# Peptides against a protein of PDB entry 3S8F: the designs that were tried, part 295

Target 1, 157 residues: chain A of PDB entry 3S8F
Amino acid sequence: VLTLFVAVPSLMTAFTVAASLEFAGRLRGGRGLFGWIRALPWDNPAFVAPVLGLLGFIPGGAGGIVNASFTLDYVVHNTAWVPGHFHLQVASLVTLTAMGSLYWLLPNLTGKPISDAQRRLGLAVVWLWFLGMMIMAVGLHWAGLLNVPRRAYIAQV
Target 2, 166 residues: chain B of PDB entry 3S8F
Amino acid sequence: DEHKAHKAILAYEKGWLAFSLAMLFVFIALIAYTLATHTAGVIPAGKLERVDPTTVRQEGPWADPAQAVVQTGPNQYTVYVLAFAFGYQPNPIEVPQGAEIVFKITSPDVIHGFHVEGTNINVEVLPGEVSTVRYTFKRPGEYRIICNQYCGLGHQNMFGTIVVKE

## One batch from the design tools (peptide; made by RFdiffusion4, then SolubleMPNN)

Design b2_p27_7_s1 (from b2_p27_7, 16 letters changed)
Fold by OpenDDE base, seed 3:
Structure b2_p27_7_s1 (fold): chain B 157 residues (1-157), chain C 166 residues (1-166), chain A 27 residues (1-27)
Amino acid sequence: as target 1 above (157 residues)
Amino acid sequence: as target 2 above (166 residues)
Amino acid sequence: SDLVLAVYNASVAMLLRGMFVGPVEAF
């Protein structure tokens, strides 16, 4: 019970970020329940990357609760589920946030804006990265539920 | 202007915080439901037991692989298994079909995994601790034991076999 | 992005279903 309540601060933080996104979207003219999402700057890889990272982090966070659950952990521990969790947390959120940060930082360091070609390439990179991560993560979670072990080159399934 | 922005931000934060709490309850409910309905497949584990890893090979129930399988009752066995770098003993582990098997697993050296394919047996084996897993094999045949915890240079080759006899 | 969203939602739905019916029935 106490362990599950430890998730509260993390959820609060995550949804505070979401609140910031909603506020930003509404400031950009978005209206309605979902209109604010469309109003966000999806043409900027520096924005898209960390947001995609956040989207990956959501199921990863949910998985974190599972992994922290004593009884449920027995089902998933040392299976492919765990690497799946890692790829949502590290390879998605952390990596995409770093990528997004770079897309913001590099223009500032150079004193020059990125070209349109660079922007489009950046968008392609982060979306493809996200897609690949989601496919792999879902696959790993699925394999984990099928009791495929981690740290093994061979499995029954 | 700043005041208006501040109030607006707070309003959104409050809304999302409420949503956060609601989602928390949903997650807790899902976990509770899963635990309540999916307990039948859980392998019973014993209480925490300790053992001296430095002497486990020389004395005690793990010392002789030939004596590792002990019948404790009608259709009940205890199997004392060592996971070591890099293998398992006894190997193979021979047990009867349909018997209730209590595995007592420990390690003399480093942390290993004990993952039995085709079963839900999956535990880490820590030096100084005894892992207890209870399982009944319904089907005869060979079950591969896989080490799923990195334990050194030979980790990838660390396999064992459980032979379930009719 | 629509395809990604569809795959994402489907995956989440399947995972959630697995919590209720078990992984064998869900996958």
Scores: peptide ipSAE 0.016, ipTM 0.733, DockQ to the pose 0.044
Fold by OpenDDE base, seed 5:
Structure b2_p27_7_s1 (fold): chain B 157 residues (1-157), chain C 166 residues (1-166), chain A 27 residues (1-27)
Amino acid sequence: as target 1 above (157 residues)
Amino acid sequence: as target 2 above (166 residues)
Amino acid sequence: SDLVLAVYNASVAMLLRGMFVGPVEAF
């Protein structure tokens, strides 16, 4: 009940952010149904990081509904599925948002913009983090479905 | 112009909010449908049963591991299992192949897990409560019981075995 | 929408099968 309750404002927030992104993309010259996405500032790690976090949060949110389901949770509860969900929510969204925040905050606090090299390195870091997190999350969810237990170092498979 | 931008963003927000609300109801409906039609997939459990964790080792059906497996019918057994720090009793649990097994699981100390590999048996065991799980083993052999709920320093070594006999 | 629904239904079916026969046997 609590999870489903929290899902409501979370979804509203997510789609509001999407609306803002669409507006920004269109303002930057993007056209069509998906052209606005390409027009977003993908060259800025402060932007890319939290957006990737949001993308990871989508399957994580869906997983949250699964975990909160009385019937579906029976399959996944206390399996590797659960830490997979956590890593999407915390280690993806929260962590990438924090990373992105730093790429914005530190230059503003110091008054010094990041160099182009630092920018490119930042992009590499956040993309690699996202990729690694997705691999881990998919692996954990898959393992969970195969009945790999949570909090155990041994498994049947 | 800030005012123009404000008006534009509000238009997009209204559309996306409407979409989000619509999708929310769709998701709720789908979940409701799933819950309403597919609850039978859960392993049958018994009624809520309480037990005194401070005396469960000394008296009652969990007190003697040698008497933990009780035949309740021609092809039906009840197994009284204790999950404790750090193991299970009886261990091994010996049951016949093809028989309906009703596990009655409780704990004398802290919360444990009861996860039987190769099966869909996966329950938490709370002190003072009896977890009831019904299962029929179709394949003979050994099935490992794993504690998947942190229960202390020895948690990682807490294992049991179910032996299914032909 | 059909694709999303198909993915959802497939996922649900997989989970439900896991509930009935066990997750290991479901695969």
Scores: peptide ipSAE 0.018, ipTM 0.741, DockQ to the pose 0.034
Fold by OpenDDE base, seed 2:
Structure b2_p27_7_s1 (fold): chain B 157 residues (1-157), chain C 166 residues (1-166), chain A 27 residues (1-27)
Amino acid sequence: as target 1 above (157 residues)
Amino acid sequence: as target 2 above (166 residues)
Amino acid sequence: SDLVLAVYNASVAMLLRGMFVGPVEAF
């Protein structure tokens, strides 16, 4: 009940952020239904990281609703599904947001901009991190649906 | 200038909020569809039952593993299972094929898992509570019980066996 | 709006059925 209650404001918040991104993209010259996405600063790891986190949060949030359903929870509880959910929520959204914040915070605290090399490295890090998290999360969710237990080195499949 | 910006932001927010609500309905519909058309987990066989974990080994239906399997009717059994650090009792659990089995599982020590491979039986076992699961084994053979809740240093080796006899 | 409400209500009904009766046995 609590999670489902929180789901509504959480979705509203998430999509409000998306609205802000659309506005920003259009201010940057993006046009059309999707042109604003391309106009966003994809060359900045401080931007890319939290956005990728948000993308990971979409399936994670959906999974949260599933986990909050006590009936469906009987399917997924204590299976590999659960760590899959956690890695989307914590290791993707929270971690990538923290990484993005760091890429913004450190230059501002030091008063020194990051070099182009550092920027490129940062982009590589966050994209590879996201890719790894998605692969692992998909695998864990899939395994969980096949009733592979968590906290066990063996499985029934 | 600021007013124009706020108006523009509001327009985008309205659209995305509408989309948000639509997605919420989609998620609800998908969950409902799954519940309505597919098997989803194990439905508890009974109401919440409480026991004293400090005495469950000494008295009551869990005290004697030799008496743990109780025939309650024709082709109906109740099995009183203890999950403990680090194993299950009785072990093995022997039940007939095709019989309706009611597992009543509790713990004398810490929280454990009771996950039966090859089945949808998967419950946590809490000290002081009895987990009740109803299941009918249609296939004879051995089914391994796995602890899927960390319970200590021996957790990874905590296994049991259900032997279903033809 | 009526269609949305109808779909929502149907979904809720199915959820409630799943909660009280349980999922359909499929295997």
Scores: peptide ipSAE 0.008, ipTM 0.713, DockQ to the pose 0.029
Fold by OpenDDE base, seed 4:
Structure b2_p27_7_s1 (fold): chain B 157 residues (1-157), chain C 166 residues (1-166), chain A 27 residues (1-27)
Amino acid sequence: as target 1 above (157 residues)
Amino acid sequence: as target 2 above (166 residues)
Amino acid sequence: SDLVLAVYNASVAMLLRGMFVGPVEAF
């Protein structure tokens, strides 16, 4: 099984997306090493949601390498660590990408643009979701390191 | 125009790919550092051992819970444990403090977990395979065994106890 | 220490190998 080799194309994909973001930011007038980030459309929930998902995916991806490693997996396997990983990958990246897709898709399907109030609400939703997921993920990983078991209603801690 | 855009994107991709490779090595280094500094708690995996789950209850070292704890040497024991729907056998498992205990754990039915609270013992138990875990209990008392792998309707109630005697 | 360095280097090598052959085969 070439499990750890999956890290290579995953990183390539992630940083290809980052490259696209830099290109887009620079096209929007961003300059310098970090100025392109500020130039990105942070006022659009269709953009912000998947980007926040990507940010959550970074520690999740690093954790994926840990989970795939035989010796390290022994430490974290079937502890709260594993759900922490899932919430970074599925409940953050996938879910936020889906949210972002809806913010783009629904206006296009209906032919009606979202109102400013809806836009602001959308931004609040995705940022709050991201914040909550980060808190949950950190908590689950921490609990996992304290040997809190997965799939159990009780724990030694 | 399309070519120009493509070329620009490729330039950024090359830069980020280089960065990605650097980060890959950073992650590998961090994992290696973790392994180097946190090796004391790692229990080496034993060799793959197979058993017939259809007969494990009737014959062999798991068949009689009264014979499950076997002294194999001075201050050394092997404990043959069954994880089943929904409990552990023997229960309780009685072992002496300070002895080296080798747990041989298997299942006659479905996949279970064997998580011993207060220890780093945490293994999945597969029918047809024997999980081997070596541990020395330094403190006397009761240690709860928790099933941390979903195994059916009674999963949440599946507990065992290890009693460590002075 | 030399021991920590040795374990570190061995771990890096095993992890690198694991990228090509998988963690089970590498560890």
Scores: peptide ipSAE 0.006, ipTM 0.720, DockQ to the pose 0.038

Design b2_p27_7_s2 (from b2_p27_7, 16 letters changed)
Fold by OpenDDE base, seed 3:
Structure b2_p27_7_s2 (fold): chain B 157 residues (1-157), chain C 166 residues (1-166), chain A 27 residues (1-27)
Amino acid sequence: as target 1 above (157 residues)
Amino acid sequence: as target 2 above (166 residues)
Amino acid sequence: KELVLAVYNASVAMLLAMMFVGPVEAF
C-alpha cells in the first residue's frame, strides 16, 4: 500500500507534463480531444525527442510499479525484464531528453540556427532511436517473462 | 490574458490529475487481480535466517558438500548450497524426481544469483543470509544453475548443475 | 537463433551509433 502511494507523485508529475503539452498544443490552434497533439511542433527534433522519451517512459513507469511490487518482482527480478525497464527509463527518456536538449541548446549557444537538412536529420535520428528502443525494450521484457536471466550470456530459450 | 492562461493551465492540470488518479486505481486493480489469480506459482520464502559467512565453510550444514543433501522426510530433502566465487557446491546437486526440495542457499563471499533454468527458482544469495527456496522437480534431467548477479571477474562462467534422478 | 542475435546486436549498435553521429551531424 505504501509503495503504491509512492506512485501517486510520479503519476502526478507525468500527467502534469502531459497537461503542459495539451496546453501548448491548444495554444497552437489544436482543438478537440486529439487535435492539440497534431498541433504540437513535430517538425522540431528538440521537441520530438523528449516527447518520444516521455512515451517510452509510460510503459517504463508501469514497469516500475511491477518492479516495486514484492510478489511481481519475484517474477521479473534479475531477468531480462529489468534491463528492458532500464532501456525505457534511461536509454529512452533520459537519452532522448538529452538529445532534444542538445538540439535546442547548441543553436542557442552558437547563435546559429540549424539548417533544414540538419533538422530533418535530427528528426530521423530521434524517431529511429525511439523505434529501435521500443523494439529492444519489448524484446527484453518478453524475454524476461520467459525467464531469460540478466547478466548472463546464455539461456535455455 | 495571463489570468486566462493561468486558469486554463489549472483546468488542464486538474483534469490530468484526475486522470492520473484514475489510472492509479486501474493499475492497482490490475496488480491485485494478478496477485489474486497467480499466486500458486510463487515459491514460498522462508523466514529471515542469518548465518556467519566467515565460518559457513568450516562448520555447519554447508561445510561438507557430501552432506549437503539431507533427507528430512519421506520424499523430502533439504539441500544446503553454497554460492561462491565462482561456482556452486555441491556440484552437481543430485536430487530425486518428485521429491520436495528445500534449498538453503548462502554465500561465503559476495552476493551471487541462483537461477535454475527450466524452473522459476531465481533468488539473490547474500552473504550472511540464507535464502530458502522450495521446489519439486517433476522431470528428470539436468538443470543448469546460472549466476545472474555480477560477482566478479569470473561471474560469466559461474554455473552449476542440478541432476534430477528418476 | 544466432542470426536473430546477430541482427539484434547489429541493430543496437546501429542505434547507438546514431545517437552520437546524429548530434554531430546536426551541429
Scores: peptide ipSAE 0.021, ipTM 0.737, DockQ to the pose 0.028
Fold by OpenDDE base, seed 4:
Structure b2_p27_7_s2 (fold): chain B 157 residues (1-157), chain C 166 residues (1-166), chain A 27 residues (1-27)
Amino acid sequence: as target 1 above (157 residues)
Amino acid sequence: as target 2 above (166 residues)
Amino acid sequence: KELVLAVYNASVAMLLAMMFVGPVEAF
């Protein structure tokens, strides 16, 4: 009981972050309905990583509502669906946020800026991570719907 | 100006709030649609039933695997299943094709899973609780029971079999 | 603002309703 109520503060947090991103983009010269997105610092892995994490969090959050449903849980519980959800939440949002934080913290703590090569490598890492995570997460959710069990090395399908 | 920035953020927040709420309704609508159109995949939960895990092996309907399958009516059976470290009893579970089977599943030790391949039967088995699942096997053959909840060193080898006879 | 609040309240009400309907459907 009260599990689905978690959706309320989660959404509040989500649109607050989105509002901050829009504001930041507009401060950087972005205009129009979508122009602010292009104006965001996509050349900085410290920015890109958390944003990609947020993008992965959207379907993960939707899945959270499914997992929290007593009726729908009978379909997805202890199937590959659940790991799919976790990888969107933990391995996407949390991990990418940690990666982004590292790209910001290390230069700040050491007093040494990252090289252009390191910046480019960082961008490659976070984008590839995101891509791989999305592929894996979609696969896990799909497998879960096909009744592939969690925590088992064999499956009917 | 901090005040101007605050007002701007609030305006954007309201816009994104509206969008987020709209998306929430879309997601809920999709869930509702799925439930309405795919009800066959949902297993109704049974009534909460408790049992003493410390005595379940010694007394009661789970104590004797040879008496685990009980005919309760014409073409109706109740099967008392124990999930334990590391297996199921009875094993195999033998039931008739086309009969309505009520599985009463509990554990004497730790939490286990009861996932029957080829079916929608997928429940956690908690010590002290009885999981109740109703199912009718339409096709004869062997159905594998898989533990899908980590239960210890032998978890990966914890399998059972349901044999459906014509 | 009124529309946002209305949608917000409706969403909260719906979520709350789901919280109570779920257990009822399960048992």
Scores: peptide ipSAE 0.005, ipTM 0.719, DockQ to the pose 0.029
Fold by OpenDDE base, seed 1:
Structure b2_p27_7_s2 (fold): chain B 157 residues (1-157), chain C 166 residues (1-166), chain A 27 residues (1-27)
Amino acid sequence: as target 1 above (157 residues)
Amino acid sequence: as target 2 above (166 residues)
Amino acid sequence: KELVLAVYNASVAMLLAMMFVGPVEAF
């Protein structure tokens, strides 16, 4: 039980970020329980990418709690579950955040704004990346629960 | 205006913090439920047992594959298994159907995996330590042992077999 | 295992649903 308290700082951080997003959305004119979400700058890949990363991080974080559980880790350890977890945490959150940072950083460093075409392309890239990552992550977690071993090219399922 | 903004931020933060705490309890409850309903077959960790990996091939119960399967009681066996680069011994491991099998697994060289297909047996094998798992094979046949921990160039081909006899 | 799978499936389903709304708003 004490091990699960490791999640407290992470959850606090995550939901503080969510609070910031809500505040930002409301400042942009969003109202109601969910209207602030729509008011967020979804037309900006520098915003969309890290937000999608955060969304992928949620199930990944939940999986982290599972992995940290002594008894549950016995079930998932060294199965396809583990790379599934990693792909949500690293290849989703970290990677998408890095991608998003470039969409902000490069225009600022060069002093030139991105074109509308570049903006749209950026949006397509981050959304497609997120979609692919979610599909793969579900597959890996599912395979792991079916006792597909990690680091093996064969499995009896 | 700064004061109003500060108050608004505080309100949102309080709400989300409350939600955060609630979610924490949900996760704990979920884990508790999962454990309560799915602990069947989970092998608890045994006492730490150590061996000398440099001599395990020459001395002790792992030294002779022909003597690796030891009957310890009625319908009870202990199997001393070595995981090494790149295979398992004995190979095959022959055990009776319906018998309670205690696997004592160690490595003379590097870390390996011991993953038995069709079972929930899945442990890492560390040099100098003995992994203990208990299992009863209900179905006769061949069960493949897979190394699921990278152990070198031959890792992908490191397999063993458990033969369960009627 | 089934419970964990169900939770993850539900979570992913939710995320996928959001992905249909996001691009529509972005483009």
Scores: peptide ipSAE 0.017, ipTM 0.741, DockQ to the pose 0.101
Fold by OpenDDE base, seed 2:
Structure b2_p27_7_s2 (fold): chain B 157 residues (1-157), chain C 166 residues (1-166), chain A 27 residues (1-27)
Amino acid sequence: as target 1 above (157 residues)
Amino acid sequence: as target 2 above (166 residues)
Amino acid sequence: KELVLAVYNASVAMLLAMMFVGPVEAF
């Protein structure tokens, strides 16, 4: 009940952020239905990281609704599904947001901008992190649906 | 400038909020569809039953593994299972094929899992509570019980076996 | 299945490497 109760505010928050991104993209010259996305600063790891985190949070949030559903939770509870959900929420959204925050915070604290090499490396890190996280998460969710138990090193599947 | 910016933001927010609501309904619809078409085999149905974990090993239906399998009717059995650090009792659990089995599972120590491979039996076992699961094994053979709740140093080795006889 | 496992393990290894080494090199 609690999860479902906060689902609406959470969605509102998430899509409000998306609205802000659309506005920012349009201010940067983006036009049309999707042109604003391309206009966003994809060359900045401080931007890319939290956005990728948000993208990972979408299936995680959907999973949260599943986990909060009585009948569906019975199917997924204590299976590999749960770790998959956690990794999307914590190791994707939270971690990537933290990483992105550091890319913003450190230059501001030191008063020195990051070098181009550091910027490019940062982009590589966050994209590869996201990719690996998505692969792992999909695998864990899939395994969970196949009734692979969590906290067990072997399963009959 | 600020007013124009706020107005523009508001317009986009309205659109995205509408989309948000639409997505919410999609998720609800998917859940509803799943529930409507769901044909789950195991119904974890039972009244909440409590037991004293400090005495469950000494007295009551869980105390003697040899008496753990109780025939309650024609082709109906109740099996009193203890999940403990680190194993299950009785082990193996022997039941006949095609019989309706009611598992009553509890723990004398910490929280454990009771996950039967090849079935949808998957419950947590809490000290002081009795988990009740009803299942009918249609196929004879051995079914492994796995603990899927961390319960200590020996958790990974905590296994049991259900033997279904023809 | 072997391929899936290989990809999975590689992904985990990559994530761990990036967790411990990536940020240090990036900053």
Scores: peptide ipSAE 0.021, ipTM 0.720, DockQ to the pose 0.029

